# Peptides against a protein of PDB entry 3PBP, part 40

Target 1, 203 residues: chain A of PDB entry 3PBP
Amino acid sequence: LNEKDLNLILNKSLVMYESLDSTTDVIVKRNVIKQLQFVSKLHENWNSRFGKVDIQKEYRLAKVQGPFTINPFPGELYDYTATNIATILIDNGQNEIVCVSFDDGSLILLFKDLEMSMSWDVDNYVYNNSLVLIERVKLQREIKSLITLPEQLGKLYVISDNIIQQVNFMSWASTLSKCINESDLNPLAGLKFESKLEDIATI
Target 2, 203 residues: chain A of PDB entry 3PBP as posed
Amino acid sequence: LNEKDLNLILNKSLVMYESLDSTTDVIVKRNVIKQLQFVSKLHENWNSRFGKVDIQKEYRLAKVQGPFTINPFPGELYDYTATNIATILIDNGQNEIVCVSFDDGSLILLFKDLEMSMSWDVDNYVYNNSLVLIERVKLQREIKSLITLPEQLGKLYVISDNIIQQVNFMSWASTLSKSINESDLNPLAGLKFESKLEDIATI

## One batch from the design tools (peptide)

Design b1_p25_2_s1 (made by RFdiffusion4, then SolubleMPNN; from b1_p25_2, 13 letters changed)
Fold by OpenDDE base, seed 1:
Structure b1_p25_2_s1 (fold): chain B 203 residues (1-203), chain A 25 residues (1-25)
Amino acid sequence: as target 1 above (203 residues)
Amino acid sequence: SEKEEILMKALQKKIEFQEKLKKVE
């Protein structure tokens, strides 16, 4: 982390802390408080000479990982198991789409509705991972890996045994990005959440 | 639909979070 990144994490931590109320889960509350304390201490001890602070371990725990809640959960996937997860940038800001693959060959595209905090008690922490279903894409193949390229917004590469396919969801993700950044949800009216699937290469 | 309603709520929360974040930046 550089100073800018640290400041961002601090600011996010502050916002999260200020959002705590009596209805907040006790474990989540404790975790957010610990995060704020930790990040604040790091900020106070920041030395520009080093140019970076090593908080990678804790920071990684704030990344999207299972278990998580999906709303609404696709009933058809109830008996299937998630196999891969990826996060795809949809703009140059902080807006992202989460993709989860299942062993039936389905991809679900998701939006995070809760900000995650660092996990300070991994064994007992209930992850603040709530995800909203946007789209289900049925590939009907064994998905080996999900690949994203930072320079390619709204694109996901799906690797199976014999093919690489591209899922492009910028047709609707651009609108989502705009809505968030402009604080206006009106453009969502009538929006179709249909990604484009294209074969890229046979392997 | 239920999906759309849930998504709208989630996006609204994100917007609110971003607005709060801008105030502290």
Scores: peptide ipSAE 0.578, ipTM 0.936, DockQ to the pose 0.729
Fold by OpenDDE base, seed 3:
Structure b1_p25_2_s1 (fold): chain B 203 residues (1-203), chain A 25 residues (1-25)
Amino acid sequence: as target 1 above (203 residues)
Amino acid sequence: SEKEEILMKALQKKIEFQEKLKKVE
């Protein structure tokens, strides 16, 4: 992490701390406090723009990892197992869509409704992974991998069998991005959450 | 729909978070 990244983490940590209340899980509360303390200390001792802070172990715990909760839960997937997960950028800011594949060949596109904190108590880690279901795409294929390209917003590449398919959800993701960035949810009215599928290549 | 309502609530939380973040930056 560079200085810019560290500042961002610090600012996020501050916002998370300010959001703590009596209804917050005790373990989550503890993690947020410890995170803020740790990041604040790092920031205070920051002496070089070229320095690197090795917090990879802790940072990865703030990424979307199973187990997670999905709301509303797609009942049809109750008996199926998640196989892959990917995060796709939808703008040049901080807005992302999470994609999870299942062994029935389904893709679900999800939105994170909670900011995740780093875990500082690994033995008692509580997964605070809350995701909102946006769309289910049925490919009916064995999904081997999910690929994203940073320069291609709102696009997911799905590798199954000998075919690469592109899932493009910018038709609705652009609206989500706009809503968030402009602090206006009005554009959501009448929005259809339907992604476009395209075969890219046979391999 | 229920789905839409849940999404709207999530987006609202994100908006509020971003607004707070901007104030801190």
Scores: peptide ipSAE 0.575, ipTM 0.936, DockQ to the pose 0.699
Fold by OpenDDE base, seed 4:
Structure b1_p25_2_s1 (fold): chain B 203 residues (1-203), chain A 25 residues (1-25)
Amino acid sequence: as target 1 above (203 residues)
Amino acid sequence: SEKEEILMKALQKKIEFQEKLKKVE
């Protein structure tokens, strides 16, 4: 974690803290407060001479991980199990799409409904893991892994049955990014949420 | 559609969050 990242986390933590209200779960409130306290302390003690601050574990807990809820949940996937999860950046402003694979060979592309906080009580924490369904991509393959490349926005590589496939969703993700960054949802009208699927290689 | 409506709501939340974030940054 560098200074820029720390500042971002701090700012996010501040916003999250300020957003706490009576509708927020008590455990979530506690976690947000703890996060803010922790990050604030880190910020206060930040010294560039020491380089990066190691908060990798805690930071990871702020990433999308199970269990999570999906809305609307695809009924067809009710009896299937999630197998892989990945997060794909769609711009340089940390807007991202979450992808979850299922054992039926489906990929679902999701948008985070809630800002996540670090978990400070793993056993009792209520996760802010609410995700919104954007698209379902049916590969009908056993998905082995999901790979993302940091330099490739809106692209997901799927490894299944000795085939690498690329899922490119920038066709709609660019619009999402624009909507978010410009605070204007009008461009969403008529937008088709259809990703491009391409075979990349056989392995 | 239901999906679109839910997505729009989520995006709106994100927008609001980012607007607040910009004020803090």
Scores: peptide ipSAE 0.579, ipTM 0.936, DockQ to the pose 0.722
Fold by OpenDDE base, seed 2:
Structure b1_p25_2_s1 (fold): chain B 203 residues (1-203), chain A 25 residues (1-25)
Amino acid sequence: as target 1 above (203 residues)
Amino acid sequence: SEKEEILMKALQKKIEFQEKLKKVE
């Protein structure tokens, strides 16, 4: 964690805090408040003698962790279990796509519709983790691992038993990025959410 | 479609969040 990242987390935490209202879940409110308090303290002590602080245990803004909801949930996957999760950058800013694999060989590409709070209650399974289904990619393979490269935007590498495949969704993710960054959803009209699948290497 | 509508709503939320974030930065 560097100063730039810390500032970003702090700013996000502030925005999240300000977004709290009467409709917000009580547990979410508590988590957001605790997050803001923690990050604020961390920011105040950033140059202190304590050196590097490992906040990976609590940090949930950048990385999707734990239980989450998917809307709409693909009914076809109701009886299947998630096996892997990855987050893929789609621009040099803050926009990301979440990918979840299932034991039927499916990949689902998801968009976070809510900012996630840090987990401060280990026993609490209520999270501000809502995801929107964008695309389902059927690989029909046992997915062993999902790999991302930060320098490769909108690309996911899927490792199965005998092959590495690349899922490239920049065909639509570039438009999403543009829409978000320019605050204009008009380019979404007619957009097809179809990723390109390519074999990269045999294992 | 329902999926598209949900996505649009999510994107709108993101846009609003980013706008707020820019004001804080």
Scores: peptide ipSAE 0.576, ipTM 0.936, DockQ to the pose 0.734

Design b1_p25_2_s2 (made by RFdiffusion4, then SolubleMPNN; from b1_p25_2, 10 letters changed)
Fold by OpenDDE base, seed 5:
Structure b1_p25_2_s2 (fold): chain B 203 residues (1-203), chain A 25 residues (1-25)
Amino acid sequence: as target 1 above (203 residues)
Amino acid sequence: MEKEEILMKALQKKIDFQKKLKEKE
C-alpha cells in the first residue's frame, strides 16, 4: 500500500461509516466500524512501525464475492450455478461492472448497489453485496474463465472450450460512467443495454 | 420499468457516495 491507496481506503471507510443508519444490517455496521478503526490506526501509524502491515487480504475481501443478491434475479437462471466472477473497470474513477457466468453459458452484467466493507469475520460475516442486473448475454458455451485487462475499459474476455470471445459493454457503460461522474441520470433515458460480442481467437 | 428503476436507484447511491468521497479529499 502507498499513501494514496491508504488515503482512499480511509476516505471510503469514513464515507461508509457516515452512511450507516437504522436500515443498515447490524453485522455490516460492525464491520464498517471495525474497518474504520483499523484503517485509521494504520493511517496514524503510517510513518511508524506499521508501514509494513500487509492488509491486502482484508482489502481483497472487500471485492465482490459470493454470496450476493441480484436484483432483479433472472428467473431463467434460478436452476443454474454461478461459475465465475469478474470485475471490469469502466472508467478511471473507480466505476466498475461485475460479471458473473453461469453453467448454462450465460453472462450477467451487474452494477453494485452497495459499497462493500472488508470482511473481519469470514465465517459470520453477512456480505453487503447487492447487485443490480443490467444485461444477460447468452453464449451457449461452457465458460471456463473470465479475463479482464486493466488497460481495457469495459471489456471482458470469455474463455470457452474452443474460443476466446470479447464482451464489450462500453456502448452503455460509457453513459453509466458519465451519469455517475456528472451526477446526472438523464442520459439513461432510452439507453440500450446491449453488449458487443466478438470472437477473438480460436483455441 | 422495474429493472431501470432499480438501476437508477443504485446509480444514485453511487453518485451520492462519490460526492461524499470527493468531499473527503
Scores: peptide ipSAE 0.571, ipTM 0.935, DockQ to the pose 0.678
Fold by OpenDDE base, seed 2:
Structure b1_p25_2_s2 (fold): chain B 203 residues (1-203), chain A 25 residues (1-25)
Amino acid sequence: as target 1 above (203 residues)
Amino acid sequence: MEKEEILMKALQKKIDFQKKLKEKE
């Protein structure tokens, strides 16, 4: 984590804080405040310490992690367990898709509908870990790992027992990116959320 | 239709957030 990243986290935390109002859930409010306090302190320490602040642990807490809510939740997955999670950038900005794999061999592609705060109470806090279901991809394989490459937008590599597959969702993610960046949701109409699956290599 | 509506709402939230974030930069 560099200074730029820290500043981004701080700015995000500030935006989140400023968005709090009387209608905000008390738990969410508390967590956002705690995050802001923490990040602010971290920022202060960063300025005071000539060097890299080890914030890896804390930064990890700001990443998508379970538990989270998915809306709508695919009912078929109620009995299955999430196995892997990945975040894939879809543009050079900050737009990203979240992918979660399940032990039935399914992948779900998700969009964050809320900015994630750090989990300060893992056991009880799920309110701002909300994701919107975009697509379900059924691989029918045991998914061992998910790999993303920063230089490859909208691509996810799925490693199973004998095969590496690429999931390419830029067919629709490019439109999402455009919608967000241009503040125009009109292009969303009629958009098909179908990713391309391709075998890359056998292993 | 429901899915699309949910997504649209989420996207709008993202749009709004990004606008605010840009103001902080």
Scores: peptide ipSAE 0.570, ipTM 0.935, DockQ to the pose 0.658
Fold by OpenDDE base, seed 3:
Structure b1_p25_2_s2 (fold): chain B 203 residues (1-203), chain A 25 residues (1-25)
Amino acid sequence: as target 1 above (203 residues)
Amino acid sequence: MEKEEILMKALQKKIDFQKKLKEKE
């Protein structure tokens, strides 16, 4: 982490702390408070610490990991198991889409409803991972892996059997990005959430 | 539809979060 990254984490932690209220889960409150305390101390002592080790473990736990809640949950996927997860950038800022694959060959594209906090109690951690369903794509293939390229916004590569397919969702993700960045949701009216699927290579 | 409303609420939360974050920069 550089100073800029640390400042960003601190500011995020402050915003999260300020959002706590009486309706917030007790475990979430505890985690947010501990995160703020930790990051604040780290910021104060930044010049005295050697760097990456202590933050890495806690930071890893702040990533999108199961279990998570999906709203609305696709009823058709109730009996199926999630197999892969990926995060795809949709702009050069902080906006991203989460993709989860299932063993029925489905992909779901999701938006994060909540900012995640670091986990400070691994044994009793309740994941505050709320995700909003945007689109379901049915591939009808065994999905082996999901690949993303940082230089390719709004694109997901799916490896199944002997084929690589590209899922391109910039048709709607560009609008989402614009709405967030411009603080205007009006452009979402009438937007269709339909991704493009293309075969890229046979392997 | 219900899905659109849920998404709109989530996006609004993100917008509000980003605004607050920008104010701290």
Scores: peptide ipSAE 0.571, ipTM 0.935, DockQ to the pose 0.668
Fold by OpenDDE base, seed 1:
Structure b1_p25_2_s2 (fold): chain B 203 residues (1-203), chain A 25 residues (1-25)
Amino acid sequence: as target 1 above (203 residues)
Amino acid sequence: MEKEEILMKALQKKIDFQKKLKEKE
């Protein structure tokens, strides 16, 4: 973690704090406040010359993980269980897609509805983890793992028993990225959320 | 609520968040 990264985390924490209101869940509120306090203290004690600030654990807990809510939840998946989760970058900024696999062989591509805070009370914390459904991709395979490559934007590799498949969603993710970065949702009109599935290798 | 509408709302939240974040920079 460098000074720039720390500043970014601080600024995010500030924005999150400033967004708190009377409707905010008490546990979420508590965690956001604790995050701000912690990061502020780190910032005050930042020494670029001598210090590794170890915030990796707390930062890791702010990553997408279960349990989470999906809206709308695909009715076809009510009886199935999530098996894997991955996050895929769609640009060189901070925009990403979340992918969740299910034991029926489905992949769902999701967008984060809420910014997550660090977890400060793991045992009692209800994660601010709401996700929005973008697309369902039906592979009808037992999905063993989800792999992403940082240099490959909008691409997900799905490993099954005997095949590696690539899911490429840049056809629509590029538009999402543009909409977010340019603060203009107009390009979403008529956008088709259909990913390209390609077999990469047999294993 | 339609999926697209839900997505648009989420995207708007992200946009708003990023705007606020840029103001802090």
Scores: peptide ipSAE 0.570, ipTM 0.935, DockQ to the pose 0.674

Design b1_p25_2_s3 (made by RFdiffusion4, then SolubleMPNN; from b1_p25_2, 11 letters changed)
Fold by OpenDDE base, seed 2:
Structure b1_p25_2_s3 (fold): chain B 203 residues (1-203), chain A 25 residues (1-25)
Amino acid sequence: as target 1 above (203 residues)
Amino acid sequence: SEKEKILMDALKKKIEFQKKLKEKE
């Protein structure tokens, strides 16, 4: 973690804290406060040169790894089980797409509805894990793993039996990124959320 | 569609969050 990353986490934590209101779940509120306190302390220690603080574990807990809610939930996947999860960057900023695979060979591409907070009480934490369905991609294969490369924006590699496939969603993700960054949703009108599938290699 | 509406709402939230974040930077 570099200084820039730490500042970003701090600023995110501040924004999250400032967004708390009377309607916020008590557990979420507590978690956000703890996060802010922790990150603030970390920032102070960073400036004082008191050494390397490993915050990777706590930071990882803020990632979409636990139970989450998908809205709208695709009814066709109700009886299927999620098998893998990945997060794909769509720009050089902070915009990401979440991908979840299912045992029917489907991929769903999701957008985070809420900013995730670090989990401080794993057993009792209610995750702000609301995800919005963007696209369902049917591969009809057993998905073994999902791989993303940080240098390749809007691309996901899917490893299944004897094949590596690339899912490229930059056709719509570029527009999505632009809309977010420019605070203009008009370009989304008529946008088709259709990813491109390509066979990359046979295993 | 309902899906589009939900997505738009999420994007609006993200935009607002990003604006607030930029104000901190």
Scores: peptide ipSAE 0.565, ipTM 0.941, DockQ to the pose 0.722
Fold by OpenDDE base, seed 4:
Structure b1_p25_2_s3 (fold): chain B 203 residues (1-203), chain A 25 residues (1-25)
Amino acid sequence: as target 1 above (203 residues)
Amino acid sequence: SEKEKILMDALKKKIEFQKKLKEKE
């Protein structure tokens, strides 16, 4: 964690804290407060001479992890189980798409509805794990793993059976990114949420 | 559609969040 990253986390934590209201779950409130306290302390003690602050574990807990809620939930997947999860960046501004695979061979592409906080009480924490369904991609394969490459925006590699497939959703994700960054949702009108699938290699 | 509406709402929230975040940067 460098200074820039720490500042970002701090700012996010502040925004999250400031967004707390009467509708926020009490456990979430507690966790957000704890996060802010923790990050603030780190910030106060930040000194470049001491090197990088190690908050990797805590930071990882702020990433998408189960259990989560998907809205709307595809009815066809009700009886199936999620098998893999990945997060794919769609721009350099930390906008991201979440992908979840299911044991029926489906991929769902999701947008975070809520900003996640670090987990401070795993046993009792109610996660802000609300995700919005964007697209369902039916591969009809046993998905073994999901791979992302940091330098490749809006691309997901799916390993199933003996094939690697690329899912490219920049056709619509670029528009989403633009909408978010420009604070203009007008370009969403008529947007088709259809990812491109390509076979990359056999394994 | 319902999906589109939900997505739009989520995007609105994200936009607002990012605006607030940018104010702190």
Scores: peptide ipSAE 0.567, ipTM 0.942, DockQ to the pose 0.707
Fold by OpenDDE base, seed 1:
Structure b1_p25_2_s3 (fold): chain B 203 residues (1-203), chain A 25 residues (1-25)
Amino acid sequence: as target 1 above (203 residues)
Amino acid sequence: SEKEKILMDALKKKIEFQKKLKEKE
């Protein structure tokens, strides 16, 4: 991480800390506090000569991983198991879509409801991983992997046994990004959350 | 729909978070 990245993490940590209240889960509260303390210490010890701080391990623990909750949970997926997870950038800022695949061949596109903190107590920490359902895409294939390309916003590549398919959700994600960045949700009215599916290659 | 309501609420939270974050910059 460079200084800019560290500052961003610090600011995020501060915002998270300031959002804590009496209704906040005790474990979440503890983790947010520890995160702030840790990042603050890193910031204090920042050496501009080296231009980087190594917090990769701890930072990675703040990324989306199971277990998580999905709201509303698709009833059709109740008996199925999540197989893969990916995060797709939808703009050059901080807005992302989470994709989860299931063993029935479904993809669900999700939005993070809550900001996640670093995990400081892995054994006992319940991740603040609440996700909101946006769209379900039924591929009806055994999904082997999910691939994203940083330079391709709002695109997900799904690899199955014999085919690579592209899921493009910029048709609605561009509007979503705009709404968030401009603090105006009005453009969401009437928006259809329908991704485009295209076969890219046979393998 | 319930789905739309939940999404709207989440987006509102994100917007507020980003506003607060921007204030720190």
Scores: peptide ipSAE 0.566, ipTM 0.942, DockQ to the pose 0.705
Fold by OpenDDE base, seed 3:
Structure b1_p25_2_s3 (fold): chain B 203 residues (1-203), chain A 25 residues (1-25)
Amino acid sequence: as target 1 above (203 residues)
Amino acid sequence: SEKEKILMDALKKKIEFQKKLKEKE
């Protein structure tokens, strides 16, 4: 992490802390407080001369990982198992889409409902992974891996069998990005959440 | 639709979060 990244994490931690109230789960509250304390201390002791602070373990816990809550959950997937997860940037800011694949060959595209916090009590970790279902894409293939390219916004590459397919969801994700960045949800009216599928290569 | 409402609520939360974040930058 550089100074800019640390400042961002600190500011996020502050916002999360300020959002705590009496309805917040006790474990979540505790984690947010510990996160703020840790990051604040780190910021106070920041010395650029000694390089990167190793917070990989704690930071990893703030990433989207299972188990997660999906709302609404597609009933057809109750009997299937998630196989892969990926996060795709949709703009040059902080907006992203989460993709989860299932062993039936389905992809679901999701939006994070809540900001993730680091977990400081692994044994009693309460998963705060709330995700909103945007779209389900049925590929009817065994999905081996999900690949994203940072320079390609709103694009996901799916590797299955001997084929690479591109899922492009910028048709709707660009609108989402705009809505968030401009604080205006009006453009969502009539928006269709339909991604484009394209065969890229045979392997 | 219910799905749209859920998404809209999530987006509203994100917007508010970003606003608060910008205030701290």
Scores: peptide ipSAE 0.565, ipTM 0.942, DockQ to the pose 0.674

Design b1_p25_2_s4 (made by RFdiffusion4, then SolubleMPNN; from b1_p25_2, 9 letters changed)
Fold by OpenDDE base, seed 5:
Structure b1_p25_2_s4 (fold): chain B 203 residues (1-203), chain A 25 residues (1-25)
Amino acid sequence: as target 1 above (203 residues)
Amino acid sequence: SEKEKILMEALQKKIDFQKKLKEIE
């Protein structure tokens, strides 16, 4: 953790705090407040002994992980189990797509509806995990793993039994990125959410 | 569509969040 990362976490925590309202879950509120307090303390004491505090565990818990809600939920997947999860950057900012694989060979591409806070009580905390369904890709293969490369925006590598496939969703993710960064949702109209699937290697 | 509506709402939330974030940074 460096100063830049800490500042980012702090700023995110501040924004999350300021976004709390009467509709926010009480547990989420408490968690956000605790996060802000903790990060603020770290920031204040950054050049002191607290600057050496390893908060990687807590930071990792701010990543997308189950349980989470998907809206709208694809009814066809009710009877199937999620097997893998990955987060893919779509620009050089903070915009990302979440991918979840299922044991039926499906991939779903998702957008975060809510910002996540760090978990302060791993055993009891209800995660603020709300995801929006963008696309379902049916591979009809057993998905063993999902791999992302930080330098490759909007690309996901899927490893199945004997093949590595690339899912490229920059065709629509670039528009999403633009919409967010320019604060204009107009380009979303008529957008087709269809990813490109390509075989990379047979293994 | 319902999906599109939900996505737009989520995107708007992200936009609002990023605006606030940029104001602090």
Scores: peptide ipSAE 0.589, ipTM 0.941, DockQ to the pose 0.668
Fold by OpenDDE base, seed 1:
Structure b1_p25_2_s4 (fold): chain B 203 residues (1-203), chain A 25 residues (1-25)
Amino acid sequence: as target 1 above (203 residues)
Amino acid sequence: SEKEKILMEALQKKIDFQKKLKEIE
């Protein structure tokens, strides 16, 4: 982390803290408070001479990981198990799509409903991981891995036993990005959430 | 649809979060 990154984390932590209310889960509340305290302390002790602060372990715990809730949950996937997870950038800001694969060969594209905090009590922490279903893509393949390239916005590469496929969702993700960045949801009206699937290579 | 409603709510939350974030940056 550089100073800019630390400031961003601090600001996010502040916003999260200020969003706490009486309806907030006690564990989430505690976790957010601990995060704010920790990051604030780091900020106070920031020395520009070092150029970086080692908070990678704690920061990584704020990344999307299971278990999580999906709303609405696709009924067809109730009996299946999630196998892979990936996060795909859709703009040069902070907007991302989460993708989860299942053992039936389905991909679901998701939007984060809630901002996640660092996990300070891993054993007892209930992750603030609420995800919203955008699209289900049925590949009907055994998905081995999900690959993303930072320079390729809104693109996900799916690797199965014999093929690499590209899922391109910029057709709708560009609109989502615009809506968020411009604080206007009107362009969502009539938007079709249909990704393009293309075979890239045979393995 | 229910899906669209939930998505819009989530997006609005993100918008609100980003606005608050900009206010303190």
Scores: peptide ipSAE 0.590, ipTM 0.940, DockQ to the pose 0.711
Fold by OpenDDE base, seed 3:
Structure b1_p25_2_s4 (fold): chain B 203 residues (1-203), chain A 25 residues (1-25)
Amino acid sequence: as target 1 above (203 residues)
Amino acid sequence: SEKEKILMEALQKKIDFQKKLKEIE
């Protein structure tokens, strides 16, 4: 982490702390407080000349990992198992789409409605992974892997069997990005959430 | 639709979060 990244984490932690209320789960509340305390202390003692603080273990817990809650839940996927997960950038800021694949060959595109905190109580970790369903794409293939390219916004590459397919959702993701960045949800009216599928290569 | 409503609520939360973040930066 560089100084900029640390500042971002600190600021996020502050915002998360301020969002705590009486309805917040006790474990979540505790984690947010501990995170803020840790990051604040780290910031106070930050010296770029010395080695990076290893927070990888804690940081990875703030990434989207199962189990997660999806709303609305796609009932058709109730009996199926998630196989892969990926996060796709949709702009040069901090807006992302989460993709989860299932063993029925489905892809679901999701939006995070909650900021995740690092877990400091591993034994009693409560998953605060709330995701909103945007689109379901049925590929009807065994999905082996999901690949993203940082320079390609709103694009997901799906590897199945001997085929690489591209899922492009910038048709609607660009609007989402705009809505968030401009603090205006009006452009969402009438928006169709339909991704484009293209075969890229046979391997 | 219910789906749209849920998405809008999530987006609004993100907007609010980003606004607060910008105020600190």
Scores: peptide ipSAE 0.589, ipTM 0.940, DockQ to the pose 0.668
Fold by OpenDDE base, seed 2:
Structure b1_p25_2_s4 (fold): chain B 203 residues (1-203), chain A 25 residues (1-25)
Amino acid sequence: as target 1 above (203 residues)
Amino acid sequence: SEKEKILMEALQKKIDFQKKLKEIE
């Protein structure tokens, strides 16, 4: 964690705090408040003798962890179990796609509906982790691992038993990025959310 | 579609969030 990252986390925490209202879950409110307090203290002590602070345990803003909700939930996956999760950058900013694999060989590509708060209560299973379904990709393979490369935007590598496949969703993710960054949703009209699959290597 | 509507709503939330974030930065 560098100063730039810390500032970003702090600012995100502030925005999250300001977004709290009467409709917000009490547990979420508590987590957001605790997050803001923690990050603020960390920021104040950043140049102090405190050294490196490991916040990976609590940090949930950048990486999707723990239970989450998917809307709409694909009914076809109701009886299947999630096996892997990955986050893929779609631009050089803050926009990301979340990918979850299932034991039926499906991949779902998701967009974060809400900013996630840090987890401060280990026993708390209520998270500000809402995801929106964008696309389902059926691979019909046992997915062993999901790999992302930060320098490769909108690309996910799927490792199965005997093959590495690339999922490229920049065909639509570039438009999403543009829409977000330019604050204009008009380009979404008629957009097809279809990723490209390519075999990369045999294992 | 309902799916598209939900996505658009999520994107709008993201846009709003980023706007607020930029105001602080």
Scores: peptide ipSAE 0.586, ipTM 0.940, DockQ to the pose 0.684

